Peptides against a protein of PDB entry 3H8D. Designs and how they scored, part 20

Target 1, 122 residues: chain A of PDB entry 3H8D
Amino acid sequence: DMKRQQRFFRIPFIRPADQYKDPQNKKKGWWYAHFDGPWIARQMELHPDKPPILLVAGKDDMEMCELNLEETGLTRKRGAEILPRQFEEIWERCGGIQYLQSAIESRQARPTYATAMLQNLL

## One batch from the design tools (peptide; made by RFdiffusion4, then SolubleMPNN)

Design b1_p10_1_s3 (from b1_p10_1, 7 letters changed)
Fold by OpenDDE base, seed 3:
Structure b1_p10_1_s3 (fold): chain B 122 residues (1-122), chain C 122 residues (1-122), chain A 10 residues (1-10)
Amino acid sequence: as target 1 above (122 residues)
Amino acid sequence: as target 1 above (122 residues)
Amino acid sequence: MPAWEAQLLS
């Protein structure tokens, strides 16, 4: 709801296998997070060589960032924050709507801003 | 609703009285707009020397941008788009919540994403 | 730790 600020972030990462390679051989992945207030609601990861990873609060807590927003330092990291659409565009392209919908239907999703918005859509 | 993309923009302007002055004497104002899909929902203006101007769709149509989002070229103007909170923070500080609420209560506001969200809050 | 986490914590 309006009482919690929705904020979105993106940071690059290098896969472990490439960490010690020359820069030219380090393929970059992208980590995305949606925070509903202090708490993460969605996370996704784009990899250079495997399918996107989609994660939703409640269902995937063990795979998602365990830090609250303040603890992440993302709000203080220049260039990390992105516009809502910059997140949603990727989310949609990766099938995030269907993923979240299924999590709701299976009762695996924790209520978040994202679940609420989807329920307004469906 | 979710079916319309919410996008926010900010651009500077120089007041007419300063247009022909030396740069050092041109005080900058700030123009803000919230577009609910293609249509403007809210507009506000910060001036260096007078109260903020708050405008809401329906009530203030004659004072607001008459162009749809595509027509404005804002989506193509580098640096124009801002995060939702960058708009809302200023909006709130200027009393925008109360202004919009009053417009709803007086039946002057056109239904927009902003009116809907406020009605979820109140 | 995941690569993203390492980057986040750095």
Scores: peptide ipSAE 0.109, ipTM 0.478, DockQ to the pose 0.476
Fold by OpenDDE base, seed 2:
Structure b1_p10_1_s3 (fold): chain B 122 residues (1-122), chain C 122 residues (1-122), chain A 10 residues (1-10)
Amino acid sequence: as target 1 above (122 residues)
Amino acid sequence: as target 1 above (122 residues)
Amino acid sequence: MPAWEAQLLS
């Protein structure tokens, strides 16, 4: 149902290897999420030293956030919520459109707001 | 090179949702790793409430531990190292043989001790 | 999500 609220979030993470390093040696990664209502539709992880990870609902469920939006606490974390374009700009740059399209074509993606929007665009 | 040391490790993890719960409400998951020399060959994650995650080198690199064995600190963590059978017993029960075989057949798996051993068995 | 990453993101 495309009437669900689309909400986007970003939080930093530190690599396990950097966890106990001095701050100057801690390279920050970024975790992005698109929630289509209560459930995650897309996830993206930006790393300082490797290619981004793109994940879409249906295809990558086991590797994505398994918590519903309320359970994540993201809505209560100051600075976590971002504008749609702040997510989409990075998603596009990382090849997210092609990634999601391939997931749709292979019938691996479950329908979400993201899949619907893409199918309207193409 | 199959002359590399094969080492296996297991460490517990607590789900994000349970992180701040009372101990009685913290359900422990288990992270397993097989290192073929310095690099991870297989990874497995047992969850208390969802199917296990199986990962193999080549196919699942982006979702696996990116640190070499020394960088993980696992060799220095008391109780982390386990017997090969302690890994394999769970791997087999989780369908790891079929998972790795499929990765080989699809040419997604990179050759490791695990792929070599499987090909000797089948 | 990888177990180690999930732990760090918590």
Scores: peptide ipSAE 0.098, ipTM 0.643, DockQ to the pose 0.106
Fold by OpenDDE base, seed 5:
Structure b1_p10_1_s3 (fold): chain B 122 residues (1-122), chain C 122 residues (1-122), chain A 10 residues (1-10)
Amino acid sequence: as target 1 above (122 residues)
Amino acid sequence: as target 1 above (122 residues)
Amino acid sequence: MPAWEAQLLS
């Protein structure tokens, strides 16, 4: 339901290949998540040296966070939670609107807060 | 070129969420890779409790192994290398033929040994 | 497995 709390998170990550390198050689990426209640609705990953990854519920389930919000521990991780606009700004820049729209049109996206908001936007 | 050596690999993996559980609670998945020369052409992941993941070069580059064959160390890992049929059997069962075909039709797949063989198959 | 997931659980 649209009464579900929308919460957004961001955490840095180091690529597995860089895990054991010197600190200066570890390129940091950023993982973003939008949770519509307990369930992830959108995910994106910013990488230092490859295109951003955009993922939407329904279409990309297998590649998205499989943990519910509580299981992630994100709500308890200091500095992880971000404002809605902090997510949306990056999402928009990465072409997320078109990505989600295409997923809706192809009937791959499951209904989420994000799909509802997109339809209000268009 | 079609003269490139085709090599196939399989390794087990434990889901990150199960990493610190008791051994009996660690559900093992299987990671498969097809390397067309030094470059990965196809990747798939069998999971204990979710659908298999199929990935093809060009379409799914960002989600696939980013290491060339030599960098993976797979050629040096005992028991990792498998026969072509050991990969293809699972690939076929998981709907890999249709998946790759769709990627070709949508012009998302980059040319590989796999794309060439598929076109011989059809 | 994705690097982000490892970070989540670490």
Scores: peptide ipSAE 0.133, ipTM 0.634, DockQ to the pose 0.346
Fold by OpenDDE base, seed 4:
Structure b1_p10_1_s3 (fold): chain B 122 residues (1-122), chain C 122 residues (1-122), chain A 10 residues (1-10)
Amino acid sequence: as target 1 above (122 residues)
Amino acid sequence: as target 1 above (122 residues)
Amino acid sequence: MPAWEAQLLS
């Protein structure tokens, strides 16, 4: 149901390759998540040196967070939660709309808040 | 080429769900990797409360380590490297032979040291 | 998500 709380999160990650480098040389990636209620609907990864990764529920479950939101601890992690637009801005820039649309058209996307909103937009 | 160095690694992971728990309540998973030269050939994940995950190069690239061995820093991580048998023992117990065989038969497996050894065994 | 990656993100 679309009345579920839509929550968005962002956390940095440092590549294993950079773990032993000085902080200034640790290039950060950014992990983004959209949770539709307790379950992830979209995931996105920004990398310093490769194209972004876009993932949508149903299609990309194996590559996405397998935990429900409570299990992730993201809600308890200071500074992790972001505004919807902070997610959507990046999502749009990375071609997320087209990616999700394609997943819907191929019947790979699980229905989520994100799929519903896209269908309203188009 | 099969003269490439075969190296095996194991590192623990703590589930996000357990991050805020006391150490005694942080159930550990175990991440295993087989590198055929610089590139991963097999990956395996043992979990405390779900079936193991088996992954083979070619078939499961998107779920496996995307870095070459040097980039992972595993060779520099104390206690990470394990003996071949320490990997293979778990691999066999988890049905890894059958998993890799199926991947070969379906033409999903990238040729690696692991695929070659399996073909020699059978 | 690979287990090791999940840990890096956590």
Scores: peptide ipSAE 0.101, ipTM 0.600, DockQ to the pose 0.123; fails the geometry check

Design b1_p10_1_s4 (from b1_p10_1, 8 letters changed)
Fold by OpenDDE base, seed 2:
Structure b1_p10_1_s4 (fold): chain B 122 residues (1-122), chain C 122 residues (1-122), chain A 10 residues (1-10)
Amino acid sequence: as target 1 above (122 residues)
Amino acid sequence: as target 1 above (122 residues)
Amino acid sequence: MRPWEQQLLR
């Protein structure tokens, strides 16, 4: 059902090693999520000192958010929700299209709004 | 301090997608951990349908167990603790030596019992 | 919990 609401979120995180440092010495990462209805479809993590992490539903379930959208509280977190393009722009820069495409081709991806849109694009 | 007790653990995990399936249709993964005293030094994950994941302290802290050994309850979980060689045998088969070596060379690895032993081996 | 999970409201 592609009638589900597509919602996108971004929150910062601090590396464990930096948690006790002075604020000026904390390097922020950024966690991104795409929810296709109540369930996560894609996840992306920007780290200050390592390559971005791309994750897609079906393939990477164990590494992705396990909570449904309501359980995350993201919809109630001020400033967490972002525009679709704010997610997609970063996703594309990080090679997300190729990553998801590969997951589809290998039959690892769970069908989501994201997989459907990609197959329409190609 | 290389006087710390080295302890190794293994527990199964079920993929989220399989959680609601009949037991016969659940594919188990295996989570392995090496604790150097109270803190994790290495982590390894065997998956039924994707490559093994190797993780080392310092480099992969965010992906590894964040709890100290006591907090995990692993020492109290019957059947969880394994022999050192039961960990090392799998670690070696999965290319753990090369992985840790690379982490040391790139200065990403936190010094642990594991890093010390590797440097003695080479 | 992973660091980003700590930011989620369970």
Scores: peptide ipSAE 0.201, ipTM 0.584, DockQ to the pose 0.507
Fold by OpenDDE base, seed 5:
Structure b1_p10_1_s4 (fold): chain B 122 residues (1-122), chain C 122 residues (1-122), chain A 10 residues (1-10)
Amino acid sequence: as target 1 above (122 residues)
Amino acid sequence: as target 1 above (122 residues)
Amino acid sequence: MRPWEQQLLR
């Protein structure tokens, strides 16, 4: 159902190893999520010290957020919601188009708004 | 403290994607855990459709069970506890000795019963 | 717990 609301979120995180360090030594990562209606479609993790992680529904379910959108509390967290382009810009830079395409071609990706949009792009 | 009780557990899991499929289509994975006293020392995941996952304390803390043994409820779950050899046999087949050794050599592994035993083996 | 999960309601 392409009529579902597409919502995007970003929150910072601190690595467990840095939790108790001085503020200047706490390297921040960034967690991104795309929700297609109540369910996550794509997830992305930017780390200060390792390559980005890209995840797509169907293929990477076990590594992705298991909570539905309401359960996450993200809609109630000030500053968490971002514009679609704020997600897509990073996704594209990280090779997300190719990642999702390969997941579709290998029949690992669950149909989502993201897969449908890719169909229109390629 | 090598006097801590070593306990091993195994539980089946169903992949999120298979949760609502017919029983015959729910491919079972297996989750294994070694607890050195109250804290997890090793974790192992057997999947029906991808390579096994091996995890060791210190190196893989963020991907491992974050609950202490009591919090897991595993000690109270009928059929969950297994014999040491039932864990070790699978661990060895999956290349666990080499995995743990490399974690020790790279100074990523936290000292545990498992690291101590490896010291005696190699 | 994964780092980002700490920021989510559970």
Scores: peptide ipSAE 0.191, ipTM 0.517, DockQ to the pose 0.510
Fold by OpenDDE base, seed 3:
Structure b1_p10_1_s4 (fold): chain B 122 residues (1-122), chain C 122 residues (1-122), chain A 10 residues (1-10)
Amino acid sequence: as target 1 above (122 residues)
Amino acid sequence: as target 1 above (122 residues)
Amino acid sequence: MRPWEQQLLR
């Protein structure tokens, strides 16, 4: 539904293997989220040492953020909110378009803003 | 067309009457722009001493930015690009919803992302 | 809790 507010966020995370190392030895990953209204529509994880992880609502719900937008506190976290393009550029580079397309074609994707946009594009 | 990239920008401006004053005496206004793909869809001007100016494509073309997005250099200007909500919140507060609605109803608005969103909302 | 989840305000 196009009426819903599309908001995007990025926060760093530290790998479990690095959590007890000195700060200089902790390699940061990046967690990205697209919220379509109150609920997450897409999620992406950039890792320092392995391929990115792409996730879409419906298909990957159990691996994605289960909190609604308000519960995440992301709207209150300084520097967390990012521009749509900042999300989309990385999403595209990581193969997110193809990933979401496959989720749609296999009927695994929950309808979201992202699925609607892609289906308008294709 | 939903396929087009929606980008938003804000830059300060100085009133003509203040342009030759000492910097401390120059009151800043704010210029806002919504680009739907390469072309401006909405424009807004916040003034320090008068009501806001709202402008929409089709109706107000002669008063709006005539440059395409690339020509503006806004994408290359640090700090100019803003989040959609940063634009929309001000737009709403200034009566932009009603303004665009009237432009649509009077058949003065050029179809844009904004008109489509509103027509989906109404 | 997943590493990124720890950064969320739950």
Scores: peptide ipSAE 0.179, ipTM 0.478, DockQ to the pose 0.642
Fold by OpenDDE base, seed 1:
Structure b1_p10_1_s4 (fold): chain B 122 residues (1-122), chain C 122 residues (1-122), chain A 10 residues (1-10)
Amino acid sequence: as target 1 above (122 residues)
Amino acid sequence: as target 1 above (122 residues)
Amino acid sequence: MRPWEQQLLR
């Protein structure tokens, strides 16, 4: 059901090891989420000191946000919601198309808006 | 300090994606933990539909249980505690020896009972 | 807990 609302969010995070350091020594990462209706479809983590992490529903569930959209409070967090393209641009740059494609081919991806869009692209 | 008590636990888990499905569609995984005294030394996750996940202290801290043993409540959960061999057998079958060895060699492993035992084996 | 999880409202 592609009628579900697609919403995208981004929040910064500080690594646990840096949480109690001076601000100048706290390297911020960025956590991205794509929600297909109430449930997360894709997640991405940009780190200051390691490669980006890409996660897709079905394949990476245990490493992804387990909360539904309402439970996250993201819709109530000022500045958290981003435009679709703001997510997709980073997703593409990080190899997200190939990552999701591989997950579909291996039958690891749960069907989402993201899988549907990719299948239209290919 | 090898005087610390070594305790092992196993609990089933349901994947987030399956949490609200009918019981017949909830695939159970198994979460294993080795506590070296109050702190986790090794963690293992057996999944019904993906390879096992092995985690060791120092290397995988952000993906491991952050609670000390008392905080987990595992000691109070009937049927959770298992024998050392019940953990080790699965650990070995999943390639845990090689995994921990690699973590030691790369200087990513925090010293634990597990690292000490491995160093005695090799 | 993953560092980003700490930023979510539960």
Scores: peptide ipSAE 0.197, ipTM 0.578, DockQ to the pose 0.514

Design b1_p10_2_s1 (from b1_p10_2, 4 letters changed)
Fold by OpenDDE base, seed 3:
Structure b1_p10_2_s1 (fold): chain B 122 residues (1-122), chain C 122 residues (1-122), chain A 10 residues (1-10)
Amino acid sequence: as target 1 above (122 residues)
Amino acid sequence: as target 1 above (122 residues)
Amino acid sequence: SPLRPYWLFP
């Protein structure tokens, strides 16, 4: 059902190792989520000093948000919601298209809005 | 500084594998956190069909909440905050005392209210 | 991922 609302979110995180450092020494990471209706379709994590982490529904369920959108409270967190392109631009730069494509080809990806859009693009 | 406010929280989670099952078939787990002031000191996860996960600051930082208490929004989530004993009872049942003790003995535990209390108990 | 997603949320 591609009529589900596609919503995107971004929140900063501080690495565990930096938690107790002075504020100026806390390097921010960024947690991104794409929700296809109530459930997450894609997740990615930008880190200051290691490669980005990309996750797609079906393949990476155990590492992704297990809460539905309403349960996350993200919609109620000021400044968390972002535009689709703000997610996609980073997703693309991080190799998300190839990652999702491989997940589709390996039949590990659960069908989502993201898989559908990619299939239409290819 | 043992004058820091000790606060405890519990929130349910649904296993990723059960996300798309009928509500009656979604087995709840429970996520617990002990915050020693702004930072987490202990975390545990109760699962319906696997052993509990116990985590202590210093040793398990990478697997624990990286957000300070205010960042979590837990204090603003209705029903999330629990009494100390509601955490400790489960912690004890799950072997948390032994787990933390071992972390202290191995010098993997960061000093927290929890380590201090245990040291006083022993 | 080292991040356990459920505690990221209010």
Scores: peptide ipSAE 0.214, ipTM 0.640, DockQ to the pose 0.267
Fold by OpenDDE base, seed 4:
Structure b1_p10_2_s1 (fold): chain B 122 residues (1-122), chain C 122 residues (1-122), chain A 10 residues (1-10)
Amino acid sequence: as target 1 above (122 residues)
Amino acid sequence: as target 1 above (122 residues)
Amino acid sequence: SPLRPYWLFP
């Protein structure tokens, strides 16, 4: 379990309402993913003008990436993969620790590398 | 407008509830996209055990791909691109003609290659 | 989420 490779990715998105606007008027968001081995553990969506969306495995499965890592092709997308800290820094800033903790306490979270690390932190 | 390249793509997805099951227990769905030039015109999601999801530009923007074609990387994903007829056959079978027609009549549809072709068909 | 992951991938 803990031996699974932890890999992190980030890709941009443009809000649908902005997609046909001039480049300067396209507000860019960011989609983040943490994969615990082949399966997603955490997902995060940063929007330019609304609160971030935080998602954790078990609790938010229906709203999260439903492809395994290989199927996503993220590992083959240049510039998509990021360092763990690049994910964690944003995750922490957006209240991810509390979000995941609450998911654990409510018995909604599926055990992942992320839940295990949180247990060590708290 | 009509000179924009029409390109079609299909990629699989696995339902979140099935993602951690054995391969034989993963029910595969299919995600389809029609790009009218750089921008999506139609999107279609085929599920193994529920009605298909049909989406058209203008009406369903918030539920559709919000990246331009280049940003998606779909053109670089081996096996993702399909022939026009491979999209249209499924689209028609799933009631896409009526869906798009209704979107046009309700003034919800954004003009695209798809709307133009439908006007010629009807 | 309206941001379906399918189309986010290369």
Scores: peptide ipSAE 0.222, ipTM 0.650, DockQ to the pose 0.348; fails the geometry check
Fold by OpenDDE base, seed 1:
Structure b1_p10_2_s1 (fold): chain B 122 residues (1-122), chain C 122 residues (1-122), chain A 10 residues (1-10)
Amino acid sequence: as target 1 above (122 residues)
Amino acid sequence: as target 1 above (122 residues)
Amino acid sequence: SPLRPYWLFP
């Protein structure tokens, strides 16, 4: 049901390898999530020194958040929630449209709000 | 208040650097947490190829789980919760007693069930 | 900052 609430979140992270380095050497990344209702539809990890990681439900379940939205606590973390466009702009810039399209074509993607929107775009 | 419920959890993780390697090359680590009531008191990360990471509340807040226990979803994840001894055995083996003791002596550790138990041990 | 997202969301 595409009537489900679409919510987007972003949190910073420091890579484990940089955990105990000096602050000047701790490269900050960004973790993005799109929740279609209670379940994650898309996940994205930005890194300062390597290509972004794009993940879509169905195809990449084992590498994505397995908690429902309520269990994450994201809705209760100040500054975590972002606007749809704040997610989509990065997603598009990172090749997310092509990534999700490929997942749909290979029958790997689970139907979500994201897949529905892509079908409307193409 | 030491009447708070003490709960312990363990989840596996694959290091980000190994995320897209073949399964045979994905070294699995273990993430441990001790919650003293709603808040984390100790955190421990085991790695197959580097020394364990030990973290204690007060000293290492910025590197530890900042969500309260309910927000984590750990209590709802099958197989996540472990017995106290399952945590303590690893903690002790990894030098956690000395680590927490040092944090207490330097006045960096926040008082928790863990600090109280250590005071009883010494 | 959190260590990593998978650490925050078990």
Scores: peptide ipSAE 0.179, ipTM 0.591, DockQ to the pose 0.274
Fold by OpenDDE base, seed 2:
Structure b1_p10_2_s1 (fold): chain B 122 residues (1-122), chain C 122 residues (1-122), chain A 10 residues (1-10)
Amino acid sequence: as target 1 above (122 residues)
Amino acid sequence: as target 1 above (122 residues)
Amino acid sequence: SPLRPYWLFP
């Protein structure tokens, strides 16, 4: 249902290995999520020292948020919600379009708003 | 510093593979954390259909919560905090004592309240 | 191992 609300979130994280280090040695990463209605459609992890991790529903469920949006509390977390473009800009830079496209082509992607939009775009 | 507050938390999780299933098909797991002051000392994941995962600071940092306690928001999450014994009971059932002991013996464990208590016990 | 976002949530 394309009527579902699309909401995007970002939260910082520090790598476990860095958590006990001095602040200057704590490299910050970012966790991004796109929720298509209650369920995550895309997830993205930006790391300071390794390639970004892109995840799409269906293909990467085991590595993605398993909670529905309400369960996450993200909507109630101050500063967590971001604009769609704030997500998409990073997604695109990371090669997300190609990643999702391949997931669609390989029949791994669960249909989401993201897959629909991509199909409309390409 | 043994003066650090020991706090314990539990939150449920549903396996990613189950998140879109009907309620009866969503098997619930539990995520447990022991925080020794601001930093996690032990983590435990109870799964409905696989062995529990036990994690101890130092040894398993890469698989454990990377946030300090305040960053987690667990202290602000209703129903998340549990009694020490509620954690320990499960920990013991899962073989946590032996797990931590081995981590100590192998010099993998970061000293925590948990390691100290174990040393006092054994 | 993947990050476990569920413990990142309030």
Scores: peptide ipSAE 0.204, ipTM 0.635, DockQ to the pose 0.395

